# Peptides against a protein of PDB entry 4IGA, part 11

Target 1, 116 residues: chain A of PDB entry 4IGA
Amino acid sequence: KRVLIVDDAAFMRMMLKDIITKAGYEVAGEATNGREAVEKYKELKPDIVTMDITMPEMNGIDAIKEIMKIDPNAKIIVCSAMGQQAMVIEAIKAGAKDFIVKPFQPSRVVEALNKV

## One batch from the design tools (peptide; aimed at target 1 Q84 Q85 F99)

Design b1_p13_5_s1 (made by RFdiffusion4, then SolubleMPNN; from b1_p13_5, 6 letters changed)
Fold by OpenDDE base, seed 5:
Order: sequence, then C-alpha cells, then structure tokens
Structure b1_p13_5_s1 (fold): chain B 116 residues (1-116), chain A 13 residues (1-13)
Amino acid sequence: as target 1 above (116 residues)
Amino acid sequence: MILSEEEIEEILK
C-alpha cells in the first residue's frame, strides 16, 4: 500500500517515512500543509494518508474534510500533538479512521497502517 | 488534557 505523509515538520515527515518504509509500505509522497495534502491526494491517489492537524495554509481537519469529498473511502490516520477529546472527536467526525497522539511509538503507527 | 490511546480507542468505537 502507498502512503501520503502530511506534516508541516520536515523532521516528522522523515520519521514517518522511515516507519512507513520499514513496515513494508510505500511512500506515495509528502505534503507540508492541508492544501498540498488535498492536491497530492488527487494526484497520487494514495491508499492511506497520515495527517497532521496544526499546519499553515489549511489545517488537518479541513484537509480531511476535503479529501473525504474527493474520496469517501479515504483511509486517513491522524498523527498530532493535539490529542484533546474535542479534537479527536472532530477528526473522527471529519472522517479519520484513527488518531495517534504525538509523541508516539513507531509500533502504534504500524498498527494503524495495518488496521485501516 | 490529552487522551490516552485507550480513550481514543473508545471514541473510535
């Protein structure tokens, strides 16, 4: 399966890329904000998206909503430090399949990838 | 307050 990695932090994208690749998944591409995420989703048609929440241009919640309009079957895993109940509920309501709070264990990401 | 993985799992159900 191919994964689109969305995070404004280069470090986090690198970390996720390593985890995803070592788990046997392919990295379809990367995006640094929600606008890019939507564009890349259309372009790459990834199987899975890892989605940050706090990003410039367009936040992760809005990106989830836009991607779900494009593909109601999108598989989006949120990875965010914003692990408050309200945010988790908002992300799930928007269409996210899982929510991983930063900082996280690599195994948690792999588990999410395998389950969505 | 940040939710635990267990709490998130419950929300996902």
Scores: peptide ipSAE 0.643, ipTM 0.947, DockQ to the pose 0.915
OpenDDE base, seeds 1, 2, 3, 4: peptide ipSAE 0.565, 0.619, 0.608, 0.483; ipTM 0.933, 0.943, 0.941, 0.917

Design b1_p13_5_s2 (made by RFdiffusion4, then SolubleMPNN; from b1_p13_5, 5 letters changed)
Fold by OpenDDE base, seed 5:
Structure b1_p13_5_s2 (fold): chain B 116 residues (1-116), chain A 13 residues (1-13)
Amino acid sequence: as target 1 above (116 residues)
Amino acid sequence: MLLSEEEIEKILE
């Protein structure tokens, strides 16, 4: 499966890329904000998306909503430091399949990838 | 306060 990595932090994208690749998944591409995420989703048609929440231009919640409009079957895993109940509920309501709070263990990401 | 993985799992259910 191919994964689109969305996070404004280069170090986080690198970390996720390493985890995803070592787990046997292919990295379809990367995005640094929600606007890019939507554009890349259309372009790359990834199987899975890892989505940050706090990003410039467009936040992750809005990106999830836009991607779900494009593809109601999108598989989006949120990876965010914003692990408050309200945010988790908002992300799930928007269409996210899972929510991983930063900082996280690599195994948690792999588990999410395998389950969505 | 940040939710635990268990709490998130409950929300997903």
Scores: peptide ipSAE 0.567, ipTM 0.934, DockQ to the pose 0.947
OpenDDE base, seeds 1, 2, 3, 4: peptide ipSAE 0.512, 0.545, 0.509, 0.466; ipTM 0.922, 0.929, 0.921, 0.910

Design b1_p13_5_s3 (made by RFdiffusion4, then SolubleMPNN; from b1_p13_5, 6 letters changed)
Fold by OpenDDE base, seed 5:
Structure b1_p13_5_s3 (fold): chain B 116 residues (1-116), chain A 13 residues (1-13)
Amino acid sequence: as target 1 above (116 residues)
Amino acid sequence: MLLSDEEIEKILE
């Protein structure tokens, strides 16, 4: 499966890329904000998306909503430091399949990838 | 307060 990695932090994208590839998944591409995420989703048609929430231009919640409009079957895993209940609920309502709070264990990401 | 993985799992159910 191919994964689109969305995070404004370069180091986080690198970390996720490492985890994803070591887990046997392919990195379809990367995005640094929500707008780019939507664009890349249309372009790459990834199987899975890892989505940050706090990003410039467009936040992750809005990106999830837009991606779900494009593909109601999108598999989006949120990875965010914004792990408050309200945010988690909002992300799930938007269409996210899972929510991983930063900082996280690599195994948590792999588990999420395998379950969606 | 940040939710644990367990708490998030409950929300996903």
Scores: peptide ipSAE 0.685, ipTM 0.953, DockQ to the pose 0.873
OpenDDE base, seeds 1, 2, 3, 4: peptide ipSAE 0.511, 0.414, 0.580, 0.356; ipTM 0.922, 0.896, 0.935, 0.868

Design b1_p13_5_s4 (made by RFdiffusion4, then SolubleMPNN; from b1_p13_5, 7 letters changed; failed a check: a repeat of another design)
Amino acid sequence: MILSDEEIEEILK

Design b1_p13_6 (made by RFdiffusion4)
Pose (drawn by RFdiffusion4):
Structure b1_p13_6 (pose): chain A 116 residues (1-116), chain P 13 residues (1-13)
Amino acid sequence: as target 1 above (116 residues)
Amino acid sequence: MLLTQEEIDEIIE
């Protein structure tokens, strides 16, 4: 399965890419903010997206809304430090299929990729 | 306050 990794932190993109490829998935690309995420999603048409929330330019909530418009069947797992109840509700309402709060353990990323 | 994984699962379900 092809995965687009979305996060403005170079280190996080690096450690997610490492987890995803070792778990047997193909990294399809990376994006560093919400607008790029929508741009890459259109270009790459990944099977799954990992989504940070706090990003410059456009946040993860808006990026989720933008990708769900491009593709109502998009499969998105949020991976964010913004683990408050309100943010989880907002991400799920926008269309994300799963939510992982940072700092996270790597096995949770794997089961989220499988789940979607 | 941040949610536990069980609390997140409940929201998702």

Design b1_p13_6_s1 (made by RFdiffusion4, then SolubleMPNN; from b1_p13_6, 5 letters changed)
Fold by OpenDDE base, seed 5:
Structure b1_p13_6_s1 (fold): chain B 116 residues (1-116), chain A 13 residues (1-13)
Amino acid sequence: as target 1 above (116 residues)
Amino acid sequence: MLLSDEEIEEILK
């Protein structure tokens, strides 16, 4: 399966890329904000998206909503430091399949990838 | 306060 990695932090994208590839998944591409995420989703048609929430231009919640409009079957895993109940609920309502709070264990990401 | 993985799992159910 191919994964689109969305995070404004270069180091986080690198970390996720390492986890994803070591887990046997392919990195379809990367995005640094929500607008780019939507564009990349249309372009790459990834199987899975890892989605940050706090990003410039467009936040992750809005990106999830837009991606779900494009593909109601999108598999989006949120990875965010914004792990408050309200945010988690909002992300799930928007269409996210999972929510991983930063900082996280690599195994948590792999588990999420395998389950969506 | 941040949710644990277990708490998130409950929300996902």
Scores: peptide ipSAE 0.715, ipTM 0.957, DockQ to the pose 0.883
OpenDDE base, seeds 1, 2, 3, 4: peptide ipSAE 0.703, 0.713, 0.710, 0.682; ipTM 0.955, 0.957, 0.956, 0.952

Design b1_p13_6_s2 (made by RFdiffusion4, then SolubleMPNN; from b1_p13_6, 4 letters changed)
Fold by OpenDDE base, seed 5:
Structure b1_p13_6_s2 (fold): chain B 116 residues (1-116), chain A 13 residues (1-13)
Amino acid sequence: as target 1 above (116 residues)
Amino acid sequence: MLLSDEEIKEILE
């Protein structure tokens, strides 16, 4: 499966890329904000998306909503430091399949990838 | 306060 990695932090994208590839998944591409995420989703049609929440231009919640409009079957895993209940619920309502709070264990990401 | 993985899993159910 191919994964689109969305995070404004280069270091986080690298971390996720490492986890994803070591887990046997392919990185379809990367995005640094929600707008780019939507664009890349249309372009790459990845199987899975890892989505940050706090990003410039467009936040992750809005990106999830837009991606779900494009593909109601999108598999989006949120990875965010914004692990408050309200945010988690909002992400799930938007269409996220999972929510991983930063900092996280690599195994948690792999588990999410395998489950969605 | 941040939710634990377990709490999040409960929400996902």
Scores: peptide ipSAE 0.665, ipTM 0.948, DockQ to the pose 0.913
OpenDDE base, seeds 1, 2, 3, 4: peptide ipSAE 0.595, 0.660, 0.611, 0.578; ipTM 0.934, 0.947, 0.937, 0.932

Design b1_p13_6_s3 (made by RFdiffusion4, then SolubleMPNN; from b1_p13_6, 5 letters changed)
Fold by OpenDDE base, seed 5:
Structure b1_p13_6_s3 (fold): chain B 116 residues (1-116), chain A 13 residues (1-13)
Amino acid sequence: as target 1 above (116 residues)
Amino acid sequence: MLLSEEEIKKILE
């Protein structure tokens, strides 16, 4: 499966890329904000998306909503430091399949990838 | 306060 990595932090994208690749998944591409995420989703048609929440231009919640409009079957895993109940509920309501709070263990990401 | 993985799992259910 191919994964689109969305996070404004280069470090986090690199970390996720390593985890995803080592887990046997292919990295379809990367995006640094929600606007890019939507554009890349259309372009790459990835199987899975890892989505940050706090990003410039367009936040992760809005990106999830836009991607779900494009593909109601999108598989989006949120990876965010914003692990408050309200945010988790909002992300799930928007269409996210899972929510991983930062900082996280690599195994948690792999588990999410395997389950969505 | 941040939710635990278990709490998030419950929300997903």
Scores: peptide ipSAE 0.603, ipTM 0.939, DockQ to the pose 0.919
OpenDDE base, seeds 1, 2, 3, 4: peptide ipSAE 0.164, 0.571, 0.571, 0.147; ipTM 0.752, 0.931, 0.931, 0.726

Design b1_p13_6_s4 (made by RFdiffusion4, then SolubleMPNN; from b1_p13_6, 5 letters changed)
Fold by OpenDDE base, seed 5:
Structure b1_p13_6_s4 (fold): chain B 116 residues (1-116), chain A 13 residues (1-13)
Amino acid sequence: as target 1 above (116 residues)
Amino acid sequence: MLLSEEEIEEILK
């Protein structure tokens, strides 16, 4: 499966890329904000998206909503430091399949990838 | 306060 990695932090994208690749998944591409995420989703048609929440241009919640309009079957895993109940509920309501709070263990990401 | 993985799992149900 191919994964689109969305995070404004280069170090986080690198970390996720390493985890995803070592788990046997392919990295379809990367995006640094929600606008890019939507554009890349259309372009790459990834199987899975890892989605940050706090990003410039467009936040992760809005990106989830836009991607779900494009593909109601999108598989989006949120990875965010914003692990408050309200945010988790908002992300799930928007269409996210899972929510991983930063900082996280690599195994948690792999588990999410395998289950969505 | 940040939710635990267990709490998130409950929300996902």
Scores: peptide ipSAE 0.568, ipTM 0.932, DockQ to the pose 0.951
OpenDDE base, seeds 1, 2, 3, 4: peptide ipSAE 0.479, 0.531, 0.514, 0.415; ipTM 0.911, 0.924, 0.919, 0.894

Design b1_p13_7 (made by RFdiffusion4; failed a check: a repeat of another design)
Pose (drawn by RFdiffusion4):
Structure b1_p13_7 (pose): chain A 116 residues (1-116), chain P 13 residues (1-13)
Amino acid sequence: as target 1 above (116 residues)
Amino acid sequence: EEEEILEEAQEAF
């Protein structure tokens, strides 16, 4: 399965890419903010996206709304430090299929990839 | 399912 990794932190993108490839998935690309995420999603048409929330330019909620418009069947797992109830509700309402709060353990990322 | 996701996210948070 091809995965687009979306996060403005170079280190996080680096450690997610490492987890995803070792778990047997193919890293399809990376994006560093919400606008790029929508741009890459259109270009790459990944099977799954990992999505940060706090990003410059456009946040993860808006990027989720943008990708769900491009593709109503997009599969998105949020991976964010913004683990408050309100944010989880907002991400799920926008169309994300799963939510992982940072700092996270790597096995939770794997089960989220499988789940979608 | 949404409630389960919320619960797990709150436990982790």

Design b1_p13_7_s1 (made by RFdiffusion4, then SolubleMPNN; from b1_p13_7, 7 letters changed)
Fold by OpenDDE base, seed 1:
Structure b1_p13_7_s1 (fold): chain B 116 residues (1-116), chain A 13 residues (1-13)
Amino acid sequence: as target 1 above (116 residues)
Amino acid sequence: DIEEIIKEALEQA
């Protein structure tokens, strides 16, 4: 399966890329903000998206909503430092399938990838 | 399922 990685932090994208590839998944591409995420989703049609929340231009919640308009069956895993219950509920309500709080263990990401 | 996601998120935070 192919994964689109969305995070404004280059280091985080690099970390996720390493985890994803070591787990046997393919990286479809990367996006640095929510607007780019929506654009890349249309272009690449990935199987899975890892989505940051706090990003410039467009935040992850809005990006989830826009991607769900494009593909109601999109498989989006949120990866965010904002692990408050209210934020988790908001992300799930928007259409996310899972929510991983930063900092995370690589195994948690792999479990999420395998589950969605 | 949502409860499990919330639980896991709260444990991580």
Scores: peptide ipSAE 0.305, ipTM 0.857, DockQ to the pose 0.976
OpenDDE base, seeds 2, 3, 4, 5: peptide ipSAE 0.304, 0.250, 0.302, 0.300; ipTM 0.859, 0.827, 0.858, 0.856

Design b1_p13_7_s2 (made by RFdiffusion4, then SolubleMPNN; from b1_p13_7, 8 letters changed)
Fold by OpenDDE base, seed 2:
Structure b1_p13_7_s2 (fold): chain B 116 residues (1-116), chain A 13 residues (1-13)
Amino acid sequence: as target 1 above (116 residues)
Amino acid sequence: DVEEIIKRALEEA
């Protein structure tokens, strides 16, 4: 399966890319904000999206909503920091299939990828 | 299940 990685932090994208590839998944591409995520989803049509919540230009929740308009069957895993409970719940209500709280272990990322 | 995911979010996030 192909994964689109969305996070404004370069380090976070690098870390996720390493975990995802080592787990046997393919990285379809990367996005650095919500607007770019929507564009990349249209372009790449990935099987799974890892979505950061707090991003410039467009936040993760709005990106989820836009992606769900494009593909109601999109499989989105939200990546959140601790203390963002309300945002995580809103993301789930918007259509996210699962969530991971930062900092996360590689095994937890893989578990989420396998579940969606 | 959405409710289950939300429940977990309330516990972990």
Scores: peptide ipSAE 0.620, ipTM 0.932, DockQ to the pose 0.499
OpenDDE base, seeds 1, 3, 4, 5: peptide ipSAE 0.617, 0.539, 0.423, 0.563; ipTM 0.932, 0.924, 0.887, 0.928

Design b1_p13_7_s3 (made by RFdiffusion4, then SolubleMPNN; from b1_p13_7, 7 letters changed)
Fold by OpenDDE base, seed 2:
Structure b1_p13_7_s3 (fold): chain B 116 residues (1-116), chain A 13 residues (1-13)
Amino acid sequence: as target 1 above (116 residues)
Amino acid sequence: EVEEIIERALKEA
């Protein structure tokens, strides 16, 4: 399966890319904000999206909503920091399939990828 | 299943 990685932090994208590839998944591409995530989803049609909650230009919640308009069957895993409970809940209500709290363990990322 | 995820979010996030 192909994964689109969305996070404004380059380090986080690099970390996720390493975890995802070592787990046997393919990285379809990367996005650095919510607007780019929507564009990349249209372009790449990935099987799974890892979505940061707080991003410039467009936040993760809005990106989820836009992606769900494009593909109501999109499989989105939210990646959040501690203390973002309300936004995580909103993301789930918007259609996200799971969430992971940062800092995350590689095994938890893989577990989420395997479940969606 | 959504309820389970939300409950987990309430505990972990």
Scores: peptide ipSAE 0.662, ipTM 0.940, DockQ to the pose 0.509
OpenDDE base, seeds 1, 3, 4, 5: peptide ipSAE 0.658, 0.498, 0.661, 0.583; ipTM 0.940, 0.908, 0.941, 0.925

Design b1_p13_7_s4 (made by RFdiffusion4, then SolubleMPNN; from b1_p13_7, 7 letters changed)
Fold by OpenDDE base, seed 2:
Structure b1_p13_7_s4 (fold): chain B 116 residues (1-116), chain A 13 residues (1-13)
Amino acid sequence: as target 1 above (116 residues)
Amino acid sequence: EVEEIIKRALEEA
């Protein structure tokens, strides 16, 4: 399966890319904000999206909503920091299939990828 | 299943 990685932090994208590839998944591409995530989803049609909550230009919640308009069956895993409970809940209500709290363990990322 | 995820979010996030 192909994964689109969305996070404004280059380090986080690099970390996720390493975890995802080592787990046997393919990285379809990367996005650095919510607007780019929507564009990349249209372009790449990935099987799974890892979505950061707080991003410039467009936040993760809005990106989820836009992606769900494009593909109601999109599989989105939200990546959030501790203390973002309300945003995580809103993301799930918007259609996200799972969430991971940062800092996350590689095994938890893989577990989420395997479940969606 | 959504309810379980929400419940987990309330516990972990």
Scores: peptide ipSAE 0.624, ipTM 0.932, DockQ to the pose 0.508
OpenDDE base, seeds 1, 3, 4, 5: peptide ipSAE 0.617, 0.541, 0.382, 0.565; ipTM 0.931, 0.918, 0.872, 0.922

Design b1_p13_8 (made by RFdiffusion4)
Pose (drawn by RFdiffusion4):
Structure b1_p13_8 (pose): chain A 116 residues (1-116), chain P 13 residues (1-13)
Amino acid sequence: as target 1 above (116 residues)
Amino acid sequence: SLLTEEEIQNIIE
């Protein structure tokens, strides 16, 4: 399965890419903010997206809304430090299929990729 | 505060 990794932190993108490839998935590309995420989603048409929330330019909530418009069947797993109840509700309402709070353990990323 | 894994799964369900 092809995965787009979305996060403004170079280190997080690096450690997610490492987890995803070792778990047997193909990294399709990376984006560093919400606008780029929508741009890459259109270009790459990944099977799954990992999504940060706090990003410059456009946040993860808006990026989720943008990708769900491009593709109502997009599969998105949020991976964010913004683990408050309100944010989880908002991400799920926008269309994300799963939510992982940072710091996270790597096995939770794997089960989320499988789940979607 | 932040949610536990169980609380997140409850919201998702």

Design b1_p13_8_s1 (made by RFdiffusion4, then SolubleMPNN; from b1_p13_8, 6 letters changed)
Fold by OpenDDE base, seed 1:
Structure b1_p13_8_s1 (fold): chain B 116 residues (1-116), chain A 13 residues (1-13)
Amino acid sequence: as target 1 above (116 residues)
Amino acid sequence: MLLSDEEIEEILE
């Protein structure tokens, strides 16, 4: 399966790329904000998306909503330092399938990838 | 405050 990685932090994208590839998944591409995420989703048609929340231009919640309009069956895993209950609820309501709080263990990401 | 994996799972259920 192919994964689109969305995060404004280059370090985090690199970390996720390492986890994803070691788990046997392919990285479809990367995005650095919510607007790019929506554009890349349309272009690449990935099987799974890892989505940050706090990003410039467009935040992750809005990106989830826009992607769900394009593909109601999209598989989106949120990965964010904003692990407050309110944020988790908002992400799930927007259409996310899972929520991973930063900092995380690699195994948690792999579990999410395998379950969605 | 950040949620634990268990708390997140409860919300997802």
Scores: peptide ipSAE 0.037, ipTM 0.642, DockQ to the pose 0.908
OpenDDE base, seeds 2, 3, 4, 5: peptide ipSAE 0.036, 0.036, 0.036, 0.037; ipTM 0.640, 0.631, 0.636, 0.639

Design b1_p13_8_s2 (made by RFdiffusion4, then SolubleMPNN; from b1_p13_8, 7 letters changed)
Fold by OpenDDE base, seed 5:
Structure b1_p13_8_s2 (fold): chain B 116 residues (1-116), chain A 13 residues (1-13)
Amino acid sequence: as target 1 above (116 residues)
Amino acid sequence: MLLSDEEIEEILK
């Protein structure tokens, strides 16, 4: 399966890329904000998206909503430091399949990838 | 306060 990695932090994208590839998944591409995420989703048609929430231009919640409009079957895993109940609920309502709070264990990401 | 993985799992159910 191919994964689109969305995070404004270069180091986080690198970390996720390492986890994803070591887990046997392919990195379809990367995005640094929500607008780019939507564009990349249309372009790459990834199987899975890892989605940050706090990003410039467009936040992750809005990106999830837009991606779900494009593909109601999108598999989006949120990875965010914004792990408050309200945010988690909002992300799930928007269409996210999972929510991983930063900082996280690599195994948590792999588990999420395998389950969506 | 941040949710644990277990708490998130409950929300996902």
Scores: peptide ipSAE 0.715, ipTM 0.957, DockQ to the pose 0.874
OpenDDE base, seeds 1, 2, 3, 4: peptide ipSAE 0.703, 0.713, 0.710, 0.682; ipTM 0.955, 0.957, 0.956, 0.952

Design b1_p13_8_s3 (made by RFdiffusion4, then SolubleMPNN; from b1_p13_8, 5 letters changed)
Fold by OpenDDE base, seed 5:
Structure b1_p13_8_s3 (fold): chain B 116 residues (1-116), chain A 13 residues (1-13)
Amino acid sequence: as target 1 above (116 residues)
Amino acid sequence: MLLSDEEIQKILE
């Protein structure tokens, strides 16, 4: 499966890329904000998306909503430091299949990838 | 306060 990595932090994208590839998944591409995420989703048609929430231009919640409009079957895993109940609920309501709070263990990401 | 993975999974159910 191919994964689109969305996070404004380069270091986080690198971390996720390492985890994803070591887990046997392919990195379809990367995005640094929600707008780019939506564009890349249309372009790459990834199987899975890892989505940050706090990003410039467009936040992750809005990106999830837009991607779900494009593909109601999108598999989006949120990875964010914003692990408050309200945010988690909002992300799930928007369409996220899982929510991983930063900082996280690599195994948690792999588990999420395998589950969605 | 941040939710634990367990709490999040309960929300997902």
Scores: peptide ipSAE 0.744, ipTM 0.960, DockQ to the pose 0.908
OpenDDE base, seeds 1, 2, 3, 4: peptide ipSAE 0.723, 0.739, 0.733, 0.733; ipTM 0.955, 0.960, 0.958, 0.959

Design b1_p13_8_s4 (made by RFdiffusion4, then SolubleMPNN; from b1_p13_8, 5 letters changed)
Fold by OpenDDE base, seed 5:
Structure b1_p13_8_s4 (fold): chain B 116 residues (1-116), chain A 13 residues (1-13)
Amino acid sequence: as target 1 above (116 residues)
Amino acid sequence: SLLSEEEIEEILK
């Protein structure tokens, strides 16, 4: 399966790429903000998206909503430091399949990838 | 405060 990695932090994208690749998944591409994520989703049609929330241009919640308009069957895993109850609920309502709070263990990401 | 993995799992149910 192919994964689109969305995070404004280069370090985080690198970390996720390592985890995703080592877990046997392919990295379809990367996006650095929500607007880019939406465009990359249209272009690449990945199987899975890892989605940050706090990003410039467009936040992850709005990106989730837009991606779900493109593909109601999108598989989006949120990875965010914003692990407050209200934010988690908002992400799930928007269409996210999972929510991983930063900092996270690699195994948590792999588990999410395997389950969505 | 931040939710634990367990708490998030409960929300996802």
Scores: peptide ipSAE 0.602, ipTM 0.938, DockQ to the pose 0.877
OpenDDE base, seeds 1, 2, 3, 4: peptide ipSAE 0.553, 0.413, 0.561, 0.296; ipTM 0.929, 0.896, 0.930, 0.845

## One batch from the design tools (peptide; aimed at target 1 Q84 I92 D98)

Design b1_p14_1 (made by RFdiffusion4)
Pose (drawn by RFdiffusion4):
Structure b1_p14_1 (pose): chain A 116 residues (1-116), chain P 14 residues (1-14)
Amino acid sequence: as target 1 above (116 residues)
Amino acid sequence: PLTEEEIQEIIAEY
């Protein structure tokens, strides 16, 4: 499965890419903010997206809304430090299929990829 | 931040 990794932190993108490829998935590309995420999603048409929330330019909630418009069947797993109940509800309402709070353990990323 | 169980309960609502 092809995965787009979305996060403004170079280190997080680096560690997620490492986890995803070792778990047997193909990294399709990376984006560093919400607008790029929508841009890459259109270009790459990945099977799954990992989505940070706090990003410059456009946040993860708006990026989720943008990708769900491009593709109502998009599969998105949020991976964010913004683990408050309100944010989880907002991400799920926008269309994300799963939510992982940072700092996270790597096995939770794997089961989220499988789940979607 | 929410626990894993609390997140799964929220997800189940939708």

Design b1_p14_1_s1 (made by RFdiffusion4, then SolubleMPNN; from b1_p14_1, 6 letters changed)
Fold by OpenDDE base, seed 3:
Structure b1_p14_1_s1 (fold): chain B 116 residues (1-116), chain A 14 residues (1-14)
Amino acid sequence: as target 1 above (116 residues)
Amino acid sequence: PLSDEEIEEILAKF
């Protein structure tokens, strides 16, 4: 399966890329904000998306909503420092399949990838 | 921040 990595932090994208690749998944591409995420989803048609929440241009919640309009079957895993109950519920309502709070262990990401 | 277990409990509601 191919994964689109969405995060405004270069270090975080690098970390996720290492985890995803080591787990046997392919990285379809990267996006640095929600607007780019929507564009890349259309272009790359990835199997899975890892989605940050707090980003410039467009936040992750809005990106989830836009991607779900394009593909109601999209598999989106949120990966964010915003680990508050309200945010988790908002992400789920928007269409996210899982929510991982930063900082995280690699095994948590792998578990999420395998479940969606 | 929420633990993985707490998040799982929330996810189970949907």
Scores: peptide ipSAE 0.114, ipTM 0.747, DockQ to the pose 0.841
OpenDDE base, seeds 1, 2, 4, 5: peptide ipSAE 0.089, 0.081, 0.035, 0.043; ipTM 0.708, 0.711, 0.639, 0.695

Design b1_p14_1_s2 (made by RFdiffusion4, then SolubleMPNN; from b1_p14_1, 6 letters changed)
Fold by OpenDDE base, seed 1:
Structure b1_p14_1_s2 (fold): chain B 116 residues (1-116), chain A 14 residues (1-14)
Amino acid sequence: as target 1 above (116 residues)
Amino acid sequence: PLSEEEIEEILKQF
């Protein structure tokens, strides 16, 4: 399965790439903001998306909503430092399948990848 | 931030 990694932080994208590849998944590509995420989703047709929330240009919640319009069956895992109840609920309402709070253990990401 | 257990409980609501 192919994963699109969305995060404005290069270090975080690198970390997720390492976790994803070690778990036996392929990295389809990367996006650094919500607009790029939507564009890359259309282009790459990934099986799974890891989605940050706080990003320039377009935030992760809006990106989830736009991706769900493109593909109602999209499998989006939120990975964010914004671990408030309201944010979790908003992400799930937008269509996210899971929510991982930063900082996280690699095993938590692998678990999410395997379950969606 | 929320615990993983709290997140799972929230997820179950949907």
Scores: peptide ipSAE 0.076, ipTM 0.718, DockQ to the pose 0.867
OpenDDE base, seeds 2, 3, 4, 5: peptide ipSAE 0.050, 0.059, 0.106, 0.060; ipTM 0.693, 0.689, 0.732, 0.705; seed 4 fails the geometry check

